# Peptides against a protein of PDB entry 6RO1: the designs that were tried, part 24

Target 1, 216 residues: chain A of PDB entry 6RO1
Amino acid sequence: LGKEIEEYIHKPKYCLPFLQPGRLVKVKNEGDDFGWGVVVNFSKKSNVKPNSGELDPLYVVEVLLRCSKESLKNSATEAAKPAKPDEKGEMQVVPVLVHLLSAISSVRLYIPKDLRPVDNRQSVLKSIQEVQKRFPDGIPLLDPIDDMGIQDQGLKKVIQKVEAFEHRMYSHPLHNDPNLETVYTLCEKKAQIAIDIKSAKRELKKARTVLQMDEL

## One batch from the design tools (peptide; made by RFdiffusion4, then SolubleMPNN)

Design b1_p11_1_s2 (from b1_p11_1, 6 letters changed)
Fold by OpenDDE base, seed 3:
Structure b1_p11_1_s2 (fold): chain B 216 residues (1-216), chain A 11 residues (1-11)
Amino acid sequence: as target 1 above (216 residues)
Amino acid sequence: MEAKYEIYKKP
């Protein structure tokens, strides 16, 4: 169900209107989880399908991501890798295919106009960390139906199943369903997404004003 | 105080 929601969100027809500079996004590439990054820009590339001659547009988003220092040394030949948990890493602008976006936040940062200086890129990491401190339950997500306007009946059925499952998990004491472990890993991800959507909706209701990050 | 971020609101 979380993955099924991602399959809608990462589609260009739904996500492109929300890929403005400063938008917080999660990037995952196979086994590599970059976590939260910031959209810098996006580009549409014309791709010709080799077998049909049909124009299949490729969408590439440039995302400022926390990368490992090891991957930066080989950046001419190797794909960027996420910073290790205990590594400081370095913020780099990475070209990402739009389908690798695993989440889109309701939060949009103000970013420096020039991201060539390392200090300007690292300042964005500080801004992400300050947003994370303000949202201890996780950075608020865009609602795929209410915010992104996705009208697909398949997605509505997925959301209804998540909500019905959450209602069952909260109404039944955890002890009575024997398939809980395999269902739990899928349903913790599902429940976490629906909790994240509900938390995002609550924070959107609170944030009726442009949130100035007051320097505490 | 510069606004450091905004939260999307449905128009």
Scores: peptide ipSAE 0.242, ipTM 0.816, DockQ to the pose 0.476
Fold by OpenDDE base, seed 4:
Structure b1_p11_1_s2 (fold): chain B 216 residues (1-216), chain A 11 residues (1-11)
Amino acid sequence: as target 1 above (216 residues)
Amino acid sequence: MEAKYEIYKKP
């Protein structure tokens, strides 16, 4: 279900309007989870499909990501790697294909205009960590329907299945189903995404109130 | 304290 939602939100036709500088995004490349990064810029590259001659534009987003120090040494020849959990890492601007965006936040940071200095890049990490502290249940996501305007009936059906599944889980005490453990691990990931949307809407309302109070 | 971030508001 989360992966099924991801298959919609990472499509250029839906996400490009939200890829402004400072937008929080999650980046995942196969086994490499970078977690939350910050959009710096995006570019459209003309690509020609080799077999059809059709223009298939590639969309590349430059994302400020927490990378391992080892990946910095090999950055000329190897793909950037995420920082280890116990590693401080270093914030680097990494070119990422748009389909590698696993989530898009409603939060947009104010970022330094010049990201060449290490201190400016590391200041953005401090800002991400400050946002994470303000949202203990997770950084708020853009609503794919309400915020991103996705009208796809497939996505609506996925969301309805999530909601109907959550309703069944809360309505039946799972005390008697022998498949409980495998269902729980899949349900925690699925419930986390729907809870992340609903908690994100509640925390968005709280954070809007705090931001409005700081502007008064 | 100036907000270091904004939250998307649907127009």
Scores: peptide ipSAE 0.236, ipTM 0.814, DockQ to the pose 0.479
Fold by OpenDDE base, seed 1:
Structure b1_p11_1_s2 (fold): chain B 216 residues (1-216), chain A 11 residues (1-11)
Amino acid sequence: as target 1 above (216 residues)
Amino acid sequence: MEAKYEIYKKP
C-alpha cells in the first residue's frame, strides 16, 4: 500500500509544484535510504529515449542529504552514499532523479542562501532534527489528494483501502476485541491440547520402556 | 524566535 502511493507522488506531473527550496523529501536509491533531506532546487534536462527517439525529459532535484564521509572522499564521479546509522555524516547537495523521492513533506524549511560553507549545510541537519523532535509520530506528509491534487481513481482506491485498514486496526485494538480473547483462549486451548498430547505420548513411551525393562 | 519552517496550507 505505501509503495503504491509512492508510485503516484514521485511522478513529475504531481510532485514538481511542491519541489520548492526547503521542502523536506525522503530519498531512496536502490538499497540506499538517505532518509529526510531538503530540496535546494530542481532542473529539467532534455533526454531522448534511445529506442524511440522520443523526447523524455529527465527531472533532477538537488537535495541536501546526509552522506557518509567516505563517499565524499571518493571521486566526484562516485554516487554519494547515505551516512551509516552510527555516523554523524556530512550534509551534501546531491543531484537526485525525481522518481527517487519516496516521500514529500508538508514541511518547508528556511534554508541558508549559501550552502557552500559546511557549517551552513550542517545547520540544515540541525533544523531537520528539530522538526523530527516536534513530530514524534513522524514528519507530516503532503496529502496526495487534498494537498497535491492527485485525482487518479487508482490512488483514491488505495487511500480508501489504507483508511479502512487503519480504521479496523484502531477500532479493533487487538487488546480489547472480545473475539481476540476468544481466539487467544482457543489458541491457548489448542496449544495446551498439543502439550497434553505430547506429554501423554511421553508418558506412554515411558510406560512402554518400563514394561520392556520388566520383561528383561 | 522566527519559525525555521512553514507547513503547506491548501489555499
Scores: peptide ipSAE 0.263, ipTM 0.812, DockQ to the pose 0.552
Fold by OpenDDE base, seed 5:
Structure b1_p11_1_s2 (fold): chain B 216 residues (1-216), chain A 11 residues (1-11)
Amino acid sequence: as target 1 above (216 residues)
Amino acid sequence: MEAKYEIYKKP
């Protein structure tokens, strides 16, 4: 279910109004989970689909992410990698395709105007960690209906299913309703299919976009 | 330096 919500919230038509500097966002790229980062800015890039000549605008968000120091040494040739759990890492501004956003927080940080100094970037990591301490149940998300104004009936049906599931889980915590496991497994399978469609679309888009970033 | 943040409030 969460992954079905991601397929809506990462669409430029919904998320762009909320990608202000300082917005907390989660970035996930295939197997690489960067966790929470901070929006610095976004840009619209003109992209021409190679086979149709159609203008398919690419939206690139610059996100301050905790990256592995090993990946930074290779940053001239390799994509940034997330910091290992045991690693301090380093905060870097990474250009991220908007469809790689897995979550958008209601929280917006005040960020330094100049992020060139390492200390300014690392100060933002401290700010993220302070927010995480204030929200032990997790950093609050934008409501996709109430905050983001998404009117899609498919999303409303997903949310209604989540709410009904949560209500059942909290009202009957000890009843092994065999239907709960079936709904959970169906939600996981549908979420996995949504990831696989998203990853396939991302790979098709990356194969097109990495070729365009090497030409810039 | 205290982390200053705001939470989005629906207008």
Scores: peptide ipSAE 0.242, ipTM 0.805, DockQ to the pose 0.819

Design b1_p11_1_s3 (from b1_p11_1, 4 letters changed)
Fold by OpenDDE base, seed 5:
Structure b1_p11_1_s3 (fold): chain B 216 residues (1-216), chain A 11 residues (1-11)
Amino acid sequence: as target 1 above (216 residues)
Amino acid sequence: KPVEYEIYEKP
């Protein structure tokens, strides 16, 4: 279910309009989970498929990610590795193929214009950590249907299955399914994300209203 | 420092 949603949201057709500078995104590369990073920019690269000669556009998003310091020392040629849980790490701008985006947040940060200074990059990590504190149940996601406008019937069926599962889970305590904890954690995160988006939209609206009242 | 961020609002 979560992976099936990822297969839709990482498609350039759907996600590109939301890849503005400062957008929070999750990046995964095979076994490497970078967690939450921040979009810096994206570019379209012309790629020629070696077997068909067809132009297949590659979309590369530059994402500010928390990387291991060990991986940064060891080559301009090796792929950046995620910082270990116990490691401080270092924020680096990493070129990422768009299909490696595992999640897209409704949150967009204000980022420094110049990310060459280490302090500016590390300030963004502090901003991510502060957002994570504001959203204890997880950083809010874009709704793939309501926010991203994905009309695919396959995705709608996946979401309907999730909602019907959530409804059945609340209506009948499935005390005995070990897959329930993973689904419950995803459902609780999604429900809490929806609450947090609603709360934070209210706070942002209040903050804008207060700023407008202080300018009157 | 307060973190400034926007939340996507559907138009």
Scores: peptide ipSAE 0.326, ipTM 0.874, DockQ to the pose 0.633
Fold by OpenDDE base, seed 2:
Structure b1_p11_1_s3 (fold): chain B 216 residues (1-216), chain A 11 residues (1-11)
Amino acid sequence: as target 1 above (216 residues)
Amino acid sequence: KPVEYEIYEKP
């Protein structure tokens, strides 16, 4: 269910309009979970499929990610690795294929214009951590239907299954399926994120109203 | 320091 939603949201057709500088995104590459990072920019690269000669455009997003210092010492040819839980790590701008985006937040940070200084990059990590404190149930996601405008009937069926599953879990607490906990944690996070987005949109609308009142 | 951020609102 969560992975099935991911297969829609990471498609360039849907996510590119939301990949503005400062957008919070989650990055996963195979077994490597970088967690939450910040979009810096994106680029379109021409790619030729080796087997068909077809032009398949590759979309690369530069994402500021918390990386292991060990992976940064190994030359510009090695893929950056996520910082270990016990490691401080270092925030680095990493080129990421758009299909490696596992989540897209409704939150967009103000970021430093110059990310060359380590202190500027590490200030963004402090900003992510502060946003995480403001959202204890998780950083708010873009709604794939309401926010991203995805009209795909396959996604609507997945969402309906998630909602029906959530409703059944709340109505019938008796199935300890271990696959349920992962889906439940994703669904509770999504439902709570939808509530937190509504709350945070109300708070941000209040904050914007306060900023507009201070300009009057 | 207060973190400045925006939340996407559908127009």
Scores: peptide ipSAE 0.320, ipTM 0.873, DockQ to the pose 0.649
Fold by OpenDDE base, seed 1:
Structure b1_p11_1_s3 (fold): chain B 216 residues (1-216), chain A 11 residues (1-11)
Amino acid sequence: as target 1 above (216 residues)
Amino acid sequence: KPVEYEIYEKP
């Protein structure tokens, strides 16, 4: 179900209006998960389809991503690799094809004007980590229907199935998993501590709906 | 330092 939503949100016709500087996005490339990064800018490149000669515009977004230091030592021609879990990594501006965006947050950071200094780039990582602490159930996602304005009936059916599944999970609590109750009570208590309770709760609920879909 | 950010709200 989560993958089906990704197939809509990564389309340029839907996501481009939300790719402003400072927007939080997730980047995945094949087996490489970069996690959360920050949009710096985007560009439209002219591309010609090799088989039809049709002009198919490529959209490239520059995203500040946590990269492995090993991948930075290899020539300017090697693709950046994500930092290992135990690695500090280094924040780098990476050109990413827009279809490699796996998620788009409702959160937009205020970023330094000059990202050339390593300290400015590394300060953005600290900002991402602070946002993650404020959203313990996950960084809030843009609503594909309400926020992104996606009218596709296929997506609406996916969302309805998810809402119906969530409603069943809430109406039939697994009565006997003490770990599930602990997670629910932690989510409710943490939702109560969020400074902007209504907007943060709505976005937290949206983020939870989509994150639960990634686990299914 | 407090991280400054905005959350998208539909107009």
Scores: peptide ipSAE 0.320, ipTM 0.874, DockQ to the pose 0.705
Fold by OpenDDE base, seed 4:
Structure b1_p11_1_s3 (fold): chain B 216 residues (1-216), chain A 11 residues (1-11)
Amino acid sequence: as target 1 above (216 residues)
Amino acid sequence: KPVEYEIYEKP
């Protein structure tokens, strides 16, 4: 189910309008989970398919990611690696193919204009960690239908299956299925994320109102 | 310092 949603949201036709500087995104590359990073920029590269001569544009997004210190030494020759859980790591701007985006947040951070200084990059990590503290059930996602405008019937069927599964679990509380706790935790997280989005939108509206009052 | 962020709202 989550993976099936990822197959839609990572498509350039859906995600590119949301890849503005400061957008929170999750990056996964095979077995490497970088977790939450921040979009810096994206670029369209002309690629010619070797077999058809058709222009197949490659979309590369520069994402500020928490990388291992070992990956920094090998950055000229090897793919960046995620920081170990117990490692502080270092925030690095990593070029990522758009299809490696596993999630896109509704949250967009204000980022420093110059990310060359280590302190500026590490300040963004502190910002991500503060956002994570404000959303204990997880950073809010863009809605693939309502926010991203995905009209694909396959995605709608996936979402309907999730909703029908959720409804069946709520209707039958007596099944001690150990998978129920995991799914209840995910449903509670989704419900709490929706509350936290509404709270954060209200706080942002207040913060904007304060900024507008300071400009008046 | 409070982290400043925006949340996407559909117009």
Scores: peptide ipSAE 0.304, ipTM 0.868, DockQ to the pose 0.651

Design b1_p11_1_s4 (from b1_p11_1, 8 letters changed)
Fold by OpenDDE base, seed 3:
Structure b1_p11_1_s4 (fold): chain B 216 residues (1-216), chain A 11 residues (1-11)
Amino acid sequence: as target 1 above (216 residues)
Amino acid sequence: MPAKYEVYKPK
């Protein structure tokens, strides 16, 4: 269900209004999870389908991501790779297709105007880490219905299923369903997403103000 | 200066 929700939120018609500079977003490209990054800007590109002559608009968002130093050396020919868990990495501005956004936060950061200096980019990483410390249960997400205004009935059904599952999981110990592991993996993701959304809504209600981060 | 962030709720 988390993936099903992602299929809605990463659609340009829904997410573009929320891709302002400083917006926290998660980026995942196939097996590469970059984690949380910060939107710098986005651009609309026209792609002409060779067979139809139809313009299919492609949207690319520039995101500050923590990248491996190895990938930076080969950056002329290779796609950026996420920093390894044991690596410090380096913050880079990476062009990302909008459909690779796995999550959008309600949090926006103030970012340096000039991101050419490495120190300015690394300062944004410190800011992300500070936000993560402020939200030990996870960085708050935009609610796809209440915050993003998605009216799709399919999404509403997904959310209802998540809520119903959460209710069942908390009301009845699912001790007896043998498909629990597959259901649990999907349902823990669902429940976690619903919890994350609910937590995010609560945090959004509390924090309608610009918060100053503590000195790191 | 410490970085500032805002929690944005769409209106």
Scores: peptide ipSAE 0.089, ipTM 0.760, DockQ to the pose 0.568
Fold by OpenDDE base, seed 5:
Structure b1_p11_1_s4 (fold): chain B 216 residues (1-216), chain A 11 residues (1-11)
Amino acid sequence: as target 1 above (216 residues)
Amino acid sequence: MPAKYEVYKPK
């Protein structure tokens, strides 16, 4: 379900208005999870599709991310890697394609105007850690409907299914059963529902795309 | 509409 919401929120048409300097965002690139970072700025890049010559705008967001010190030594030739859980890492401004944003927070930080000094970048890490301490259940997310104004009916249906599922989970007497097996089965069911909802959204999107093609 | 956000000020 989280992955399905992610497919909406990382779209430029929805997220760009919320990518102000200081916005907390999560960045994930394939297997590399950078965790929470801070938006510095974004830019629109002109991209030409190699096969069609059509202009396909690329949106690049500069995000202050905690990077591995090892990856920074090779930063001239290699992509930045996330800091290991056991290392301090170093905060670096990394250009990130907008579709790699896995989450957008309602929280916006004040950031230093000059991020060239290491101390200024590291101060932002301290601020992120303070926010995380304030939100032990996780940093709050922007509401896709109420905050981001996403009108997609597929997303609304997803959220309704999540809410109905959560309501059923919490209303079911299994919430009082301390049995670990029940928690695992609920997690598996949640994951399966997320997959099913993703599939249903893809089908709805395909159906809409076909309808739009028939109107052209 | 202005983006809804909570401003976090470092103490």
Scores: peptide ipSAE 0.164, ipTM 0.747, DockQ to the pose 0.121
Fold by OpenDDE base, seed 1:
Structure b1_p11_1_s4 (fold): chain B 216 residues (1-216), chain A 11 residues (1-11)
Amino acid sequence: as target 1 above (216 residues)
Amino acid sequence: MPAKYEVYKPK
């Protein structure tokens, strides 16, 4: 369900108005999860579809991402790789295709005007980490309907399914159902009866064993 | 410097 929502959010039609400088976004490329980064800017590139000659504009967003230092040493032609979990990494401005945005936050950071100095880039990482500390349940996401204004019926159906699932999960009276106390009491009674039957059988066996000893 | 952020709600 989360993936289905992502398929709407990353569409340029919906997300471009929210890709202002400082916007927190998640970037994922295949197996590479960069986590949360910060939008620096975006650009529209003219692209022509090779087979149809149709104009297919490519939208590229420059995102400040935590990258592996090893990937930075490789030629400017190699794709940046995310920092390893145990690595400090380095914040780099990476051009990202808009469809690789897996999430968009309602949070927008103030970023340094000049991101050329490494210290300025690393200061943004500190800011991201501070935001993460302020939101222990996760960085808040833009609501696709209320915030982004997506009117697609397919998305509305997905959201309704999520809400219904969450409602069922939380409303499942397994915690507050007075019938759980009754079911537990019934299960406890059944368990107690089973124990009592087993105990009675053991006592009966012991009594028989004692009776057999008196006949020897 | 404290991270300055805005929660931008689209109007």
Scores: peptide ipSAE 0.070, ipTM 0.758, DockQ to the pose 0.659
Fold by OpenDDE base, seed 4:
Structure b1_p11_1_s4 (fold): chain B 216 residues (1-216), chain A 11 residues (1-11)
Amino acid sequence: as target 1 above (216 residues)
Amino acid sequence: MPAKYEVYKPK
């Protein structure tokens, strides 16, 4: 179901209005998970479909991503790769096709005006890490319906299925199997945590709080 | 410069 939602949110018709500089986005390219990065800019590129000759515009978003230093040495010829788990990596501005955005956050960072200096780029990583610390349950996402205004019936059906599943998980007391109670207690704790996370995220969303990181 | 972030409410 999460993947089904991703199929909608990464569509240019829905996500482009939210790709402002500083927007936190998650980037995945096949097996490469870059995690959370920050939008720097986006551009529309003309593309011609090879088979139809039809103009199909490609949207490229420049995202500041944590990249492997090894991959950057070959960046002229090879696509950037995500930093290894044990690697510090380096923040680089990477052109990313918009459909590779797996998530869009409600959080928007202030970014340095000049991202040419390594230190300025690395400062953004520190900012991302600080945001992650503030959101231990995960960086808050834009709601595809309430925030992004997606009216697609397919998405609505997906969301309804999720809601119905959540409701059924809460409303069906699976029978008194004591083993199920343990799984349910874990699932209820996880669900309650998810609800508390969702409520906290909603409250944070309601607070247009310019949080100065230095004051906390 | 302190990293500042704004939680943007969707308009």
Scores: peptide ipSAE 0.046, ipTM 0.743, DockQ to the pose 0.570; fails the geometry check

Design b1_p11_2_s1 (from b1_p11_2 with F2I K5S)
Fold by OpenDDE base, seed 3:
Structure b1_p11_2_s1 (fold): chain B 216 residues (1-216), chain A 11 residues (1-11)
Amino acid sequence: as target 1 above (216 residues)
Amino acid sequence: EIPFSYELYEK
């Protein structure tokens, strides 16, 4: 179900409006999970399909990702690799095909204007970590329907199935569905994320209100 | 020191 939702959200027609600088996104490339990174910018590239002559636009998003230091040594020819779990890694701006975005956060982070200095890039990692500390149950996601405005009936059916499954899980705690733990963890995270978003929105609104009041 | 700030998407 999570993968099915991903198949919708990574489509350019849905996600491009949300790929502003500072947007938190998850990047996965085959077996490589980069985790959470930050959008720097995106570009549209024309790709000519050799067989059809039709120009299918490819969209590339530049994402600041935590990369392994080993992959950086060969960066001229080799694809960036994610930092190992116990590795510090280094934040690098990596061009990523938009369809490799596995998640899009409701969080938009303030980022330095100049990301050429390593210290500025590493400061963004600290900011990501701070966001993660504020959201212990996971960084909040954009709602594909309510936030992203996806009207596809297929997605709505998937979401309904998730909701029905969640309802069944909560109503029948002894339901031994082997996929329950993964879905349950996702559901609890989603529920907690919804609470955290509501709380964070309230705090942000209060902070904005206070800032506006202090400026008046 | 780069200031830490973030925004949440609001419709």
Scores: peptide ipSAE 0.389, ipTM 0.892, DockQ to the pose 0.636
Fold by OpenDDE base, seed 4:
Structure b1_p11_2_s1 (fold): chain B 216 residues (1-216), chain A 11 residues (1-11)
Amino acid sequence: as target 1 above (216 residues)
Amino acid sequence: EIPFSYELYEK
């Protein structure tokens, strides 16, 4: 179900408006999970479909990712590889095809204007880690319907299935372990709180915008 | 020191 959602999210027609500098995104390339990175820029490249000769634009997003030092040595010839869990790694700007974005966060970081210095790139890693600390249940995602405006009925059906599945899991804990039930309840409460906070912030912003417009 | 700051998307 998560993968089915990804098939919508990574489509250029939906995600491009959200690929601003500083946007947190997850990058996966086959078996390589880079985790969370930060959008630096994106570009549209002309491409020609091999079978039709039709123009099929390729979208490449430059993402600051934590890469293994080993992959950096071979960066001229080989694709970047994610840093190992036990490795510090190095933050590098990696060109990524847009369809390799597995998730897009509602979070947009402040990033240094100049990412050439290693210290500036590594500071972004510290910022990602700080965001992760602030969101212990996971970095918040853009809502594909409410935020991204995806109207596809297929996606709505997928989301409904996910919600129904989650509801069943929470209503009928597979394990009568009171600890597990507590964890799930806490996760659900936190998720709801996150939604409520987001909604409240939206209302506050709307109210402020209206007030500012009325004062003009 | 680079300041830590972030924004959340608001509709």
Scores: peptide ipSAE 0.402, ipTM 0.895, DockQ to the pose 0.636
Fold by OpenDDE base, seed 1:
Structure b1_p11_2_s1 (fold): chain B 216 residues (1-216), chain A 11 residues (1-11)
Amino acid sequence: as target 1 above (216 residues)
Amino acid sequence: EIPFSYELYEK
């Protein structure tokens, strides 16, 4: 079900309006999971389909991602690799095809105007980590229907199935199945995240002020 | 020091 939702949200027709500088996004490329990064910019590139000659625009988003230091030493032609879990890594601006976005957050960070200095890039990592601390159940996602305005009936059916499943899980006593506990924890986290998003949205709407934290 | 700030998407 999560993968089915991803197939909608990564489509340019839906996600491009939300790819503003500072938007948190997840990037996955095959076996490489970069985790959460920050949108810096996006561009539309003209592409010609080799078989039809039709113009198929490619959308490239520049995302600030935590990369392995080893991948940065290799020539400009090698693809960046995600930092290992035990590695600090280095934040780098990586051009990413839009369809490689696995998630889009409702969170938009303030980012430095100049990302050329390494210290400015690393400061963004600290900001991501601070957001993760604020959302212990996970960084909040854009709602594909309510926020992104996706009207596709296929997606609505997927969401309805998820909601029906969640409702059944909440209505039935927890079977002591460890697999159910993981699903319940995920559903509770998702429900808590949805509540936290709604509450945070209400607070931000009331405050009309960018939340500044003095501790960073 | 770059101030930490963020916003959440609202309609």
Scores: peptide ipSAE 0.378, ipTM 0.891, DockQ to the pose 0.643; fails the geometry check
Fold by OpenDDE base, seed 5:
Structure b1_p11_2_s1 (fold): chain B 216 residues (1-216), chain A 11 residues (1-11)
Amino acid sequence: as target 1 above (216 residues)
Amino acid sequence: EIPFSYELYEK
């Protein structure tokens, strides 16, 4: 289900109005997960399809991403790689095809006007980390229907399934524990469960054999 | 020092 939602939100038709400077976005390229980055700018590139000669506009978004320092040394010849989990990394402005956006946040950060200085880029990483601290359940996403205005019935059905699943999961008695520490752990677990729901939705999509999993 | 500030999308 999470991947199915992604297939809608990364379409230029829907996401371009929300790609303002400072917008938090997740970037994923195949096996490379960059995590949360910040939109700097976007541009429309003329692309000519080699076989049809048709103009297919290519949308490129410049995203400030946490990159591996090793990848930066080879940046002239190689694509940027995400920072390792234990690596500090370095924030770099990376041109990203819009379809590689895996999530779009409702959060828009204030960003420096000049991102040429390393300190200015690294300050944005601190800002992302501060947002993550303020949202222990995970950085809030734009609602694809209410915020992004996507009217596709296929998406509405996906969202309904997600909501029904989340409702059932959160209706479980384990959520009635009044302990605040458990709420923070549940918030981290809820963020992890949102990731795990996204992952479980992916695994569920793989497990075609169980009817209930096709509904998740 | 760059101040930390953010906005949430509102309709």
Scores: peptide ipSAE 0.395, ipTM 0.889, DockQ to the pose 0.761

